# Peptides against a protein of PDB entry 7VSI: the designs that were tried, part 40

Target 1, 32 residues: chain A of PDB entry 7VSI
Amino acid sequence: EDISEDPSWARVVNLNALLMMAVAVFLWGFYA

## One batch from the design tools (peptide; made by RFdiffusion4, then SolubleMPNN)

Design b2_p24_3_s4 (from b2_p24_3, 18 letters changed)
Fold by OpenDDE base, seed 2:
Structure b2_p24_3_s4 (fold): chain B 32 residues (1-32), chain A 24 residues (1-24)
Amino acid sequence: as target 1 above (32 residues)
Amino acid sequence: DLAAALLALAAALFLLVLLLAAAG
């Protein structure tokens, strides 16, 4: 079974991951 | 002010993500 990522959806997922990490860092600082 | 600094950091990171989206 081919589990390779579709390039377009890989980009969408990666960018959302980066955004979520930015949000997580903000929340960490806000509630620190 | 710490709250202002954290908001600025969040905004900068958000803009960086947007730039990466535009470049990708």
Scores: peptide ipSAE 0.089, ipTM 0.626, DockQ to the pose 0.440
Fold by OpenDDE base, seed 5:
Structure b2_p24_3_s4 (fold): chain B 32 residues (1-32), chain A 24 residues (1-24)
Amino acid sequence: as target 1 above (32 residues)
Amino acid sequence: DLAAALLALAAALFLLVLLLAAAG
């Protein structure tokens, strides 16, 4: 219970994770 | 260089769509 996520912040974190993954693949593809 | 950037962006978006489809 003390380590459970708030649903709203979980969504924010997940969306930022997806954004970071998109940026990472862009950089990998562009500079590879 | 612009073409390379656009291809990299397209690849990134395509992979994200695949991941979202697999997660759904």
Scores: peptide ipSAE 0.079, ipTM 0.610, DockQ to the pose 0.149
Fold by OpenDDE base, seed 3:
Structure b2_p24_3_s4 (fold): chain B 32 residues (1-32), chain A 24 residues (1-24)
Amino acid sequence: as target 1 above (32 residues)
Amino acid sequence: DLAAALLALAAALFLLVLLLAAAG
């Protein structure tokens, strides 16, 4: 089975990961 | 105040994400 990522969807996933990290930093700043 | 500062930080990080999207 080929588990290699489609390049376009890999980009979408990576950008969403970065957005989630930005949200996590906001929450940390707000509540900690 | 602190809330405003945190919102500004969130906005800056969001803009960074947009710039990375544009660069990719």
Scores: peptide ipSAE 0.090, ipTM 0.626, DockQ to the pose 0.395
Fold by OpenDDE base, seed 4:
Structure b2_p24_3_s4 (fold): chain B 32 residues (1-32), chain A 24 residues (1-24)
Amino acid sequence: as target 1 above (32 residues)
Amino acid sequence: DLAAALLALAAALFLLVLLLAAAG
């Protein structure tokens, strides 16, 4: 089976990953 | 302080991600 990413969903996942990283930094700063 | 600066950075990155999502 082909495990290659669909290009459109790859973009969605990557952008959501970056968004989650920004949220994680907010949480880190909040509790710092 | 450092925490406030990091929160400001996170806010800027958040907005940048939103702009990239809208443009991408």
Scores: peptide ipSAE 0.092, ipTM 0.632, DockQ to the pose 0.671

Design b2_p24_5_s2 (from b2_p24_5, 12 letters changed)
Fold by OpenDDE base, seed 4:
Structure b2_p24_5_s2 (fold): chain B 32 residues (1-32), chain A 24 residues (1-24)
Amino acid sequence: as target 1 above (32 residues)
Amino acid sequence: DAVVAGLALLAAAFAWAFALFFAA
């Protein structure tokens, strides 16, 4: 079975991952 | 800790810049 990602959706997921990392780092800055 | 908070803000700014760079 082919489990390869569609390149366009891979880009969307990667950008959202970076955005979530930025939010997590902001939360660390305020509460850690 | 103020140093930790500063590093967190720096990392956050970098993450946003990185995301915007590849979203353009």
Scores: peptide ipSAE 0.115, ipTM 0.675, DockQ to the pose 0.051
Fold by OpenDDE base, seed 3:
Structure b2_p24_5_s2 (fold): chain B 32 residues (1-32), chain A 24 residues (1-24)
Amino acid sequence: as target 1 above (32 residues)
Amino acid sequence: DAVVAGLALLAAAFAWAFALFFAA
């Protein structure tokens, strides 16, 4: 099976992951 | 306050992500 990512969608997913990490850090900072 | 500061940081993160989207 081919599990390789389409390059353009890989970029979208990776950048959204970074945004989610930023949100998570804010929540941690706010409630810690 | 902390919420405003957080939103500002998220806006900066979005701007950075946006730049990376077109630079990569």
Scores: peptide ipSAE 0.133, ipTM 0.687, DockQ to the pose 0.043
Fold by OpenDDE base, seed 1:
Structure b2_p24_5_s2 (fold): chain B 32 residues (1-32), chain A 24 residues (1-24)
Amino acid sequence: as target 1 above (32 residues)
Amino acid sequence: DAVVAGLALLAAAFAWAFALFFAA
């Protein structure tokens, strides 16, 4: 059993996570 | 309102800075 991440894909996922958070904050700014 | 908009911009700046950190 191995659930370790490939470091290159980990970077891609982390960047996308941050972008999703930014979009969520922008939606807050738009609807609030 | 203005406070929410300000916090949104702050969070966006944080996300951008952190993204640049990951890119390094």
Scores: peptide ipSAE 0.113, ipTM 0.668, DockQ to the pose 0.049
Fold by OpenDDE base, seed 5:
Structure b2_p24_5_s2 (fold): chain B 32 residues (1-32), chain A 24 residues (1-24)
Amino acid sequence: as target 1 above (32 residues)
Amino acid sequence: DAVVAGLALLAAAFAWAFALFFAA
């Protein structure tokens, strides 16, 4: 069974992961 | 504080730059 990611959706996921990390740092900044 | 706020902005800028990299 193939668990390899479709390259297009892998890119979408990776970009959203980066954005979520940025949001997490904003939350840190807000509550620190 | 200012340092933490600065790091937050840096993270946002980095995420944006990296997004542009992936788009290329």
Scores: peptide ipSAE 0.121, ipTM 0.678, DockQ to the pose 0.048

Design b2_p24_5_s3 (from b2_p24_5, 12 letters changed)
Fold by OpenDDE base, seed 1:
Structure b2_p24_5_s3 (fold): chain B 32 residues (1-32), chain A 24 residues (1-24)
Amino acid sequence: as target 1 above (32 residues)
Amino acid sequence: DALVAGLAALLAAFALAFLLFFAA
């Protein structure tokens, strides 16, 4: 079975991953 | 303060991510 990513959705997922990491750093910096 | 700095960092991260994935 082919599990390769669609390039357009890969970019969307990667962008959201980076945004989530930025939010996580904010939460850690603010509350830890 | 920390809240303002955090929000600024989020905006900068968004801008950087946008450039990397959609404008570069």
Scores: peptide ipSAE 0.120, ipTM 0.680, DockQ to the pose 0.064
Fold by OpenDDE base, seed 2:
Structure b2_p24_5_s3 (fold): chain B 32 residues (1-32), chain A 24 residues (1-24)
Amino acid sequence: as target 1 above (32 residues)
Amino acid sequence: DALVAGLAALLAAFALAFLLFFAA
């Protein structure tokens, strides 16, 4: 079974990962 | 204030991510 990422979906997932990290830093700054 | 600065940081992060993945 091939578990390799589709390159288009890999880009979408990686973009969302960076956006989620930015949201997490905002929450840390806002509530800390 | 801190809220405005945080929102600006989110917008900057979005713009940077967009450039990295869809423009550059």
Scores: peptide ipSAE 0.112, ipTM 0.671, DockQ to the pose 0.046
Fold by OpenDDE base, seed 4:
Structure b2_p24_5_s3 (fold): chain B 32 residues (1-32), chain A 24 residues (1-24)
Amino acid sequence: as target 1 above (32 residues)
Amino acid sequence: DALVAGLAALLAAFALAFLLFFAA
């Protein structure tokens, strides 16, 4: 089986990963 | 103020993400 990422969906996933990390850092900083 | 600083950080992160994935 080929588990290679589709380039378009890889971009979508990576964008969402960065946004999620930004939100997590905000929550950590705000409630720390 | 933590809320203001955090909001600014979120906006900057969003802008950077947009540039990296849609404008560069």
Scores: peptide ipSAE 0.119, ipTM 0.680, DockQ to the pose 0.047
Fold by OpenDDE base, seed 3:
Structure b2_p24_5_s3 (fold): chain B 32 residues (1-32), chain A 24 residues (1-24)
Amino acid sequence: as target 1 above (32 residues)
Amino acid sequence: DALVAGLAALLAAFALAFLLFFAA
């Protein structure tokens, strides 16, 4: 089985992961 | 306020991510 990532989609997913982390930190700060 | 600060943080995060993956 091949679970290796396509390089182009890997960058898209990684960028969106960083955005989601920023949203999570904002929510944490807002309710803390 | 908190909304403006949050939007600024999201923009900064996007800019940083863009630089890391597409411009550096």
Scores: peptide ipSAE 0.120, ipTM 0.677, DockQ to the pose 0.082

Design b2_p24_6_s1 (from b2_p24_6, 21 letters changed)
Fold by OpenDDE base, seed 1:
Structure b2_p24_6_s1 (fold): chain B 32 residues (1-32), chain A 24 residues (1-24)
Amino acid sequence: as target 1 above (32 residues)
Amino acid sequence: LSEVYLALANALFALALAAALAAL
């Protein structure tokens, strides 16, 4: 059983995580 | 304080976007 990340998908996930954090901070700043 | 929180949130938003762009 191998749980090693594919480097390309790791980058996609990490970029999406950063974008989600940016959006979350935006929502907090303007609506909470 | 609300203005400080808004400014901080906007700065963190910009930093998160910059980090995302830098990671491309």
Scores: peptide ipSAE 0.134, ipTM 0.675, DockQ to the pose 0.404
Fold by OpenDDE base, seed 2:
Structure b2_p24_6_s1 (fold): chain B 32 residues (1-32), chain A 24 residues (1-24)
Amino acid sequence: as target 1 above (32 residues)
Amino acid sequence: LSEVYLALANALFALALAAALAAL
């Protein structure tokens, strides 16, 4: 079974992961 | 120091945001 990512969706997921990490660091800075 | 902690967190936030922008 091929589990390779579609390149377009891989980019969307990676971008959202980075944005989520940015938000997580913001929340850590203010509330942890 | 709370000021250094906050500054570090903000720097890391900016860095992660910059990385997201670079990925566009």
Scores: peptide ipSAE 0.132, ipTM 0.674, DockQ to the pose 0.361
Fold by OpenDDE base, seed 5:
Structure b2_p24_6_s1 (fold): chain B 32 residues (1-32), chain A 24 residues (1-24)
Amino acid sequence: as target 1 above (32 residues)
Amino acid sequence: LSEVYLALANALFALALAAALAAL
C-alpha cells in the first residue's frame, strides 16, 4: 500500500497544523 | 516573568499566524 502524501492534502494538513499551533500559543499566552 | 511570557506568547502567536497565511 502506498503511503505517499497527496500534495493537496499535505497542504491542508500543514495549514491545520500551523493554525493549531497559533491557537495553542494564544491559549498559552492567555493563561500565562 | 508573566509579562515576559505573555510577550513571547504573543510574538509566537503572530509568527504562527503569519506562517499559516503565507502557506495559503
Scores: peptide ipSAE 0.134, ipTM 0.676, DockQ to the pose 0.402
Fold by OpenDDE base, seed 4:
Structure b2_p24_6_s1 (fold): chain B 32 residues (1-32), chain A 24 residues (1-24)
Amino acid sequence: as target 1 above (32 residues)
Amino acid sequence: LSEVYLALANALFALALAAALAAL
């Protein structure tokens, strides 16, 4: 209960994590 | 090999972006 995720914010966090991974791979592909 | 590397990076970018869109 104390550390249970709110489903709406869990979706926001997961979306941002995926977007961050996409950006990271883009930067890797472009500069590395 | 550099072209294969770039193609792989671009494919992974596209997959991550598609996953982000699917998570909406």
Scores: peptide ipSAE 0.132, ipTM 0.671, DockQ to the pose 0.358

Design b2_p24_6_s2 (from b2_p24_6, 20 letters changed)
Fold by OpenDDE base, seed 1:
Structure b2_p24_6_s2 (fold): chain B 32 residues (1-32), chain A 24 residues (1-24)
Amino acid sequence: as target 1 above (32 residues)
Amino acid sequence: MSAELLALANALFAMVLAAALAAL
């Protein structure tokens, strides 16, 4: 099986990961 | 959370958000 990542989906996943990290830091900052 | 930890969390939030914007 080819395990090569589609470059468009790579960008979507990376952006989603960064946004989730920003939200996680926000939640930590205000609720911990 | 202490005021210093809150300030650190806010700074990290801003940096991660800026990185997300730069990755568009």
Scores: peptide ipSAE 0.161, ipTM 0.692, DockQ to the pose 0.386
Fold by OpenDDE base, seed 4:
Structure b2_p24_6_s2 (fold): chain B 32 residues (1-32), chain A 24 residues (1-24)
Amino acid sequence: as target 1 above (32 residues)
Amino acid sequence: MSAELLALANALFAMVLAAALAAL
């Protein structure tokens, strides 16, 4: 089976990962 | 959280947000 990522979906996943990290650092900054 | 750790968290938030915006 080919496990290669579709380049368009790779971008969507990477952008969502970055946004989730920004939100996680925001939550850490206010609640830790 | 200490004032220094809060400042670090704010800086990291800004950097990650800037990276997300630059990738759009």
Scores: peptide ipSAE 0.159, ipTM 0.690, DockQ to the pose 0.366
Fold by OpenDDE base, seed 2:
Structure b2_p24_6_s2 (fold): chain B 32 residues (1-32), chain A 24 residues (1-24)
Amino acid sequence: as target 1 above (32 residues)
Amino acid sequence: MSAELLALANALFAMVLAAALAAL
C-alpha cells in the first residue's frame, strides 16, 4: 500500500497540529 | 500559576500561533 501523503491534506494536518499546540499552551496559561 | 510561568505560556502561545499563520 502507498502511504504517501497528499500534499494538500499534509498541509491541513500540519496546520491543525500547530493550532492544537497553540490552544493547549493557551489553556495551560489560563488554567494552570 | 506563577507570573513567570504565565509569561512563558503566553510567549509560547504567540510563537506557535505565529508559526501557524506563517504556514498558511
Scores: peptide ipSAE 0.165, ipTM 0.693, DockQ to the pose 0.390
Fold by OpenDDE base, seed 5:
Structure b2_p24_6_s2 (fold): chain B 32 residues (1-32), chain A 24 residues (1-24)
Amino acid sequence: as target 1 above (32 residues)
Amino acid sequence: MSAELLALANALFAMVLAAALAAL
């Protein structure tokens, strides 16, 4: 089975992961 | 959170946000 991903969707997923990390650091900085 | 830990969190937030913006 090929487990390779479409390069355009890889970019979308990676961008969303980075945005989630930024939001997580924000929440940690102000509410922990 | 201490002032030093808040400064570190702010720096990390800015770096991760900048990386996200650069990846658009």
Scores: peptide ipSAE 0.162, ipTM 0.689, DockQ to the pose 0.373

Design b2_p24_6_s3 (from b2_p24_6, 20 letters changed)
Fold by OpenDDE base, seed 2:
Structure b2_p24_6_s3 (fold): chain B 32 residues (1-32), chain A 24 residues (1-24)
Amino acid sequence: as target 1 above (32 residues)
Amino acid sequence: LAAVYLALSNALFALVLAQALAAL
């Protein structure tokens, strides 16, 4: 079974990860 | 301080969002 990432979905996942980190930093500073 | 934090956080969020949209 090939476990290699599809390059288009890898990009979508990585960009969503960056957006989630930006939201997390916003929430951390807003409530801390 | 809170206003500065909110301004910086909003600016960084907008920049990250713009980069995300440009890469799709």
Scores: peptide ipSAE 0.140, ipTM 0.679, DockQ to the pose 0.351
Fold by OpenDDE base, seed 3:
Parts: structure tokens; sequence; C-alpha cells
Structure b2_p24_6_s3 (fold): chain B 32 residues (1-32), chain A 24 residues (1-24)
């Protein structure tokens, strides 16, 4: 398929998304 | 209340971080 994701870059993007979610939860809790 | 909220937020932070580490 023309929009198929490269498995190596998929892992990098997913890891960065999870890290951003962790930071966002920390900030939300800190400024509660 | 603020301390409880912070503690719960820290727990969620740790869980998401653990998932990030598991994805390596």
Amino acid sequence: as target 1 above (32 residues)
Amino acid sequence: LAAVYLALSNALFALVLAQALAAL
C-alpha cells in the first residue's frame, strides 16, 4: 500500500508519543 | 486533595513511562 508505515520509524514515532504522554500527565499532576 | 491528585498523576506518569521503555 502507498501509505504503509516503515516498521523502524513506526517504533520511533510510537515511543516519542508515549514519552510525550508521560510528560503531559506529569505536568497535569504538578499543576493540579 | 492536591497531594492525592499529584500522587495519582505520578503513578500514571510511571505507567506510561514503563510502556515507553517496553516499546524499545
Scores: peptide ipSAE 0.159, ipTM 0.691, DockQ to the pose 0.410
Fold by OpenDDE base, seed 1:
Structure b2_p24_6_s3 (fold): chain B 32 residues (1-32), chain A 24 residues (1-24)
Amino acid sequence: as target 1 above (32 residues)
Amino acid sequence: LAAVYLALSNALFALVLAQALAAL
């Protein structure tokens, strides 16, 4: 089976991952 | 206040970094 990512969905996932990281940094900065 | 400032500063930094990475 081809395991290659669709380039459009890869970008969406990557952008969401970066957004989640930004939120995580906010939470860490507040509660650490 | 300090915790809120720190949290907002960290969030802003992370957002700027995220945008920089998204532009690559």
Scores: peptide ipSAE 0.133, ipTM 0.683, DockQ to the pose 0.221
Fold by OpenDDE base, seed 4:
Structure b2_p24_6_s3 (fold): chain B 32 residues (1-32), chain A 24 residues (1-24)
Amino acid sequence: as target 1 above (32 residues)
Amino acid sequence: LAAVYLALSNALFALVLAQALAAL
């Protein structure tokens, strides 16, 4: 089975990960 | 302190957002 990432879905996942990290850092700072 | 927090949090948010935009 090919387990290689589809380049379009890899981009979507990476973007969502970065956005979640941005929100998480903001919330962490807000409650610090 | 609140102003420093706001400045730093906005800077960090902007940096992560810039990386998100660069990944497009």
Scores: peptide ipSAE 0.148, ipTM 0.677, DockQ to the pose 0.335

Design b2_p24_6_s4 (from b2_p24_6, 19 letters changed)
Fold by OpenDDE base, seed 1:
Structure b2_p24_6_s4 (fold): chain B 32 residues (1-32), chain A 24 residues (1-24)
Amino acid sequence: as target 1 above (32 residues)
Amino acid sequence: LSAVLLALSNALFAMVLALSLAGL
């Protein structure tokens, strides 16, 4: 219960995580 | 250029996936 995720915020976090991965792919494409 | 295009394609895929998983 204490560590349970609110489903709305879980979606927000997951969305941002995937967007960060997109940025990481760009950085990899440019610098690696 | 090819690496940039590949990175762009992957970024677009990631964004589409993000939208899908977000329920859009």
Scores: peptide ipSAE 0.132, ipTM 0.699, DockQ to the pose 0.306
Fold by OpenDDE base, seed 2:
Structure b2_p24_6_s4 (fold): chain B 32 residues (1-32), chain A 24 residues (1-24)
Amino acid sequence: as target 1 above (32 residues)
Amino acid sequence: LSAVLLALSNALFAMVLALSLAGL
């Protein structure tokens, strides 16, 4: 419980992480 | 061109995955 994630914020973080990955891959493609 | 197509496909995959996890 001390270091366990709040389920709602865990989802927000995960979604933002995936969106950032999508942007990063687009940038990779742009400069490839 | 192949690298760009691969990157585009992967970017779309990541976005679809995010949308799926969000229930959209």
Scores: peptide ipSAE 0.123, ipTM 0.687, DockQ to the pose 0.323
Fold by OpenDDE base, seed 4:
Structure b2_p24_6_s4 (fold): chain B 32 residues (1-32), chain A 24 residues (1-24)
Amino acid sequence: as target 1 above (32 residues)
Amino acid sequence: LSAVLLALSNALFAMVLALSLAGL
């Protein structure tokens, strides 16, 4: 429990991580 | 150009995946 994630915040963080990955791939394409 | 198209495809896939996991 000490390091257990709040399920709702875990979902928010995971979705933002995926969005950041999408942005990173767009930037890779932009400078490719 | 092919690398850019591949990157765009992957980026769009990531966006679709994010939306799917969000329930949208």
Scores: peptide ipSAE 0.121, ipTM 0.688, DockQ to the pose 0.328
Fold by OpenDDE base, seed 5:
Structure b2_p24_6_s4 (fold): chain B 32 residues (1-32), chain A 24 residues (1-24)
Amino acid sequence: as target 1 above (32 residues)
Amino acid sequence: LSAVLLALSNALFAMVLALSLAGL
């Protein structure tokens, strides 16, 4: 339970992860 | 221009998907 995710922060992290993936695809488009 | 449009479309898709999965 000490390492279980807080539901609110889990959503924030997941949101930012997907946004970072979009940025990564942009970079891939330019340089690969 | 097409590359820019594809990139923007991908960004918007990612944001919509993120919001949907987050339940917002």
Scores: peptide ipSAE 0.122, ipTM 0.698, DockQ to the pose 0.250

Design b2_p24_7_s1 (from b2_p24_7, 21 letters changed)
Fold by OpenDDE base, seed 1:
Structure b2_p24_7_s1 (fold): chain B 32 residues (1-32), chain A 24 residues (1-24)
Amino acid sequence: as target 1 above (32 residues)
Amino acid sequence: SELVAAYLALAAALFAMALAMAAA
């Protein structure tokens, strides 16, 4: 319980994580 | 080529964004 995520905020964090990974892959593909 | 790499990176980014939208 102490570290349990609110389901709605878990989704927000997860989609932001995916977006950051997408940006990272794009930058890697462009500059590497 | 650099252009192909950029194209593939863009495709990967768009796919990841689509996954993010589907998972939300």
Scores: peptide ipSAE 0.115, ipTM 0.666, DockQ to the pose 0.306
Fold by OpenDDE base, seed 3:
Structure b2_p24_7_s1 (fold): chain B 32 residues (1-32), chain A 24 residues (1-24)
Amino acid sequence: as target 1 above (32 residues)
Amino acid sequence: SELVAAYLALAAALFAMALAMAAA
């Protein structure tokens, strides 16, 4: 089975991952 | 220590947002 990502949706997922990382880092800073 | 952690967190968050912007 080919599990290759569609390039457009891969970009959307990657952007959301980075945004979630930014939010998590701000939460860490707030509760540090 | 608390202040250092806060500044490191801010820097990392800004870096992550910059990466998101570049990848768009």
Scores: peptide ipSAE 0.115, ipTM 0.669, DockQ to the pose 0.390
Fold by OpenDDE base, seed 2:
Structure b2_p24_7_s1 (fold): chain B 32 residues (1-32), chain A 24 residues (1-24)
Amino acid sequence: as target 1 above (32 residues)
Amino acid sequence: SELVAAYLALAAALFAMALAMAAA
């Protein structure tokens, strides 16, 4: 099975990963 | 302190946005 990423969706996933990490750090800042 | 954590959280968010722009 081919599990290679579509380049455009890879970009979307990577951007969302960065945004989710930013949200996680904000939550850390809020509750810490 | 909570203040330091808040500033670090803001810095991390801004850095993530910068990375997002670079990766787009």
Scores: peptide ipSAE 0.112, ipTM 0.669, DockQ to the pose 0.337
Fold by OpenDDE base, seed 4:
Structure b2_p24_7_s1 (fold): chain B 32 residues (1-32), chain A 24 residues (1-24)
Amino acid sequence: as target 1 above (32 residues)
Amino acid sequence: SELVAAYLALAAALFAMALAMAAA
């Protein structure tokens, strides 16, 4: 079974991952 | 210090948003 990423959905996932990382850093900065 | 940590956190957050914008 093929497990290769669809290029368009890979982009969506990567964008969301980076946005979540930004949010996590803001939370760390605020509560640390 | 708390101030340095806050500054670095802000810089890292802005960097992550810049990467997100570039990856879109």
Scores: peptide ipSAE 0.110, ipTM 0.665, DockQ to the pose 0.360

Design b2_p24_7_s2 (from b2_p24_7, 19 letters changed)
Fold by OpenDDE base, seed 2:
Structure b2_p24_7_s2 (fold): chain B 32 residues (1-32), chain A 24 residues (1-24)
Amino acid sequence: as target 1 above (32 residues)
Amino acid sequence: SALAAAYLALAEALFALAKALAES
């Protein structure tokens, strides 16, 4: 089975992941 | 404050990274 990502949705997911990591880092900075 | 400056610098770095990834 081919599990390759659709390139457009891959970008959306990757950017969303980056935004989530940004939020996580800001929360870490706030509470640590 | 130093903390505010650090958060701003981090935000700018993350924005630059996001832009680079979007253009790849």
Scores: peptide ipSAE 0.101, ipTM 0.599, DockQ to the pose 0.348
Fold by OpenDDE base, seed 5:
Structure b2_p24_7_s2 (fold): chain B 32 residues (1-32), chain A 24 residues (1-24)
Amino acid sequence: as target 1 above (32 residues)
Amino acid sequence: SALAAAYLALAEALFALAKALAES
């Protein structure tokens, strides 16, 4: 209970994680 | 350039996907 995720904030975190992955792929594509 | 256009298209597609996931 104490460390369980609030569903709304879980989605915010997951979406930001996906956006960071997209940025990483862009950088990989640019420098590779 | 073609590369710039590809990056832009990919960004737009990823934005659309993110929006769809956020609205689900």
Scores: peptide ipSAE 0.101, ipTM 0.597, DockQ to the pose 0.331
Fold by OpenDDE base, seed 1:
Structure b2_p24_7_s2 (fold): chain B 32 residues (1-32), chain A 24 residues (1-24)
Amino acid sequence: as target 1 above (32 residues)
Amino acid sequence: SALAAAYLALAEALFALAKALAES
């Protein structure tokens, strides 16, 4: 399957997604 | 302050979540 994710890079992407969500929540909390 | 405590609790919870997901 051409669109299959490499599991190692999928994990890296997911971890970075969590970090970005954390930053977003901190920014929201700062300005809320 | 309550705000500082909330940020600390959030940071700790997110760290725990990130670690759990990284180890899964």
Scores: peptide ipSAE 0.101, ipTM 0.600, DockQ to the pose 0.402
Fold by OpenDDE base, seed 3:
Structure b2_p24_7_s2 (fold): chain B 32 residues (1-32), chain A 24 residues (1-24)
Amino acid sequence: as target 1 above (32 residues)
Amino acid sequence: SALAAAYLALAEALFALAKALAES
């Protein structure tokens, strides 16, 4: 099956992933 | 404080990366 991403949704997923990483790193720093 | 400066720098770097991804 074709697992290629729709370009518009790929951007949404990538931005969401980056936001999640930002939250995770800020929390890590807060409790460091 | 040094901690506040580090958080600010991180926020700026993440914003720049997000912008680059959105414009690609």
Scores: peptide ipSAE 0.104, ipTM 0.599, DockQ to the pose 0.399

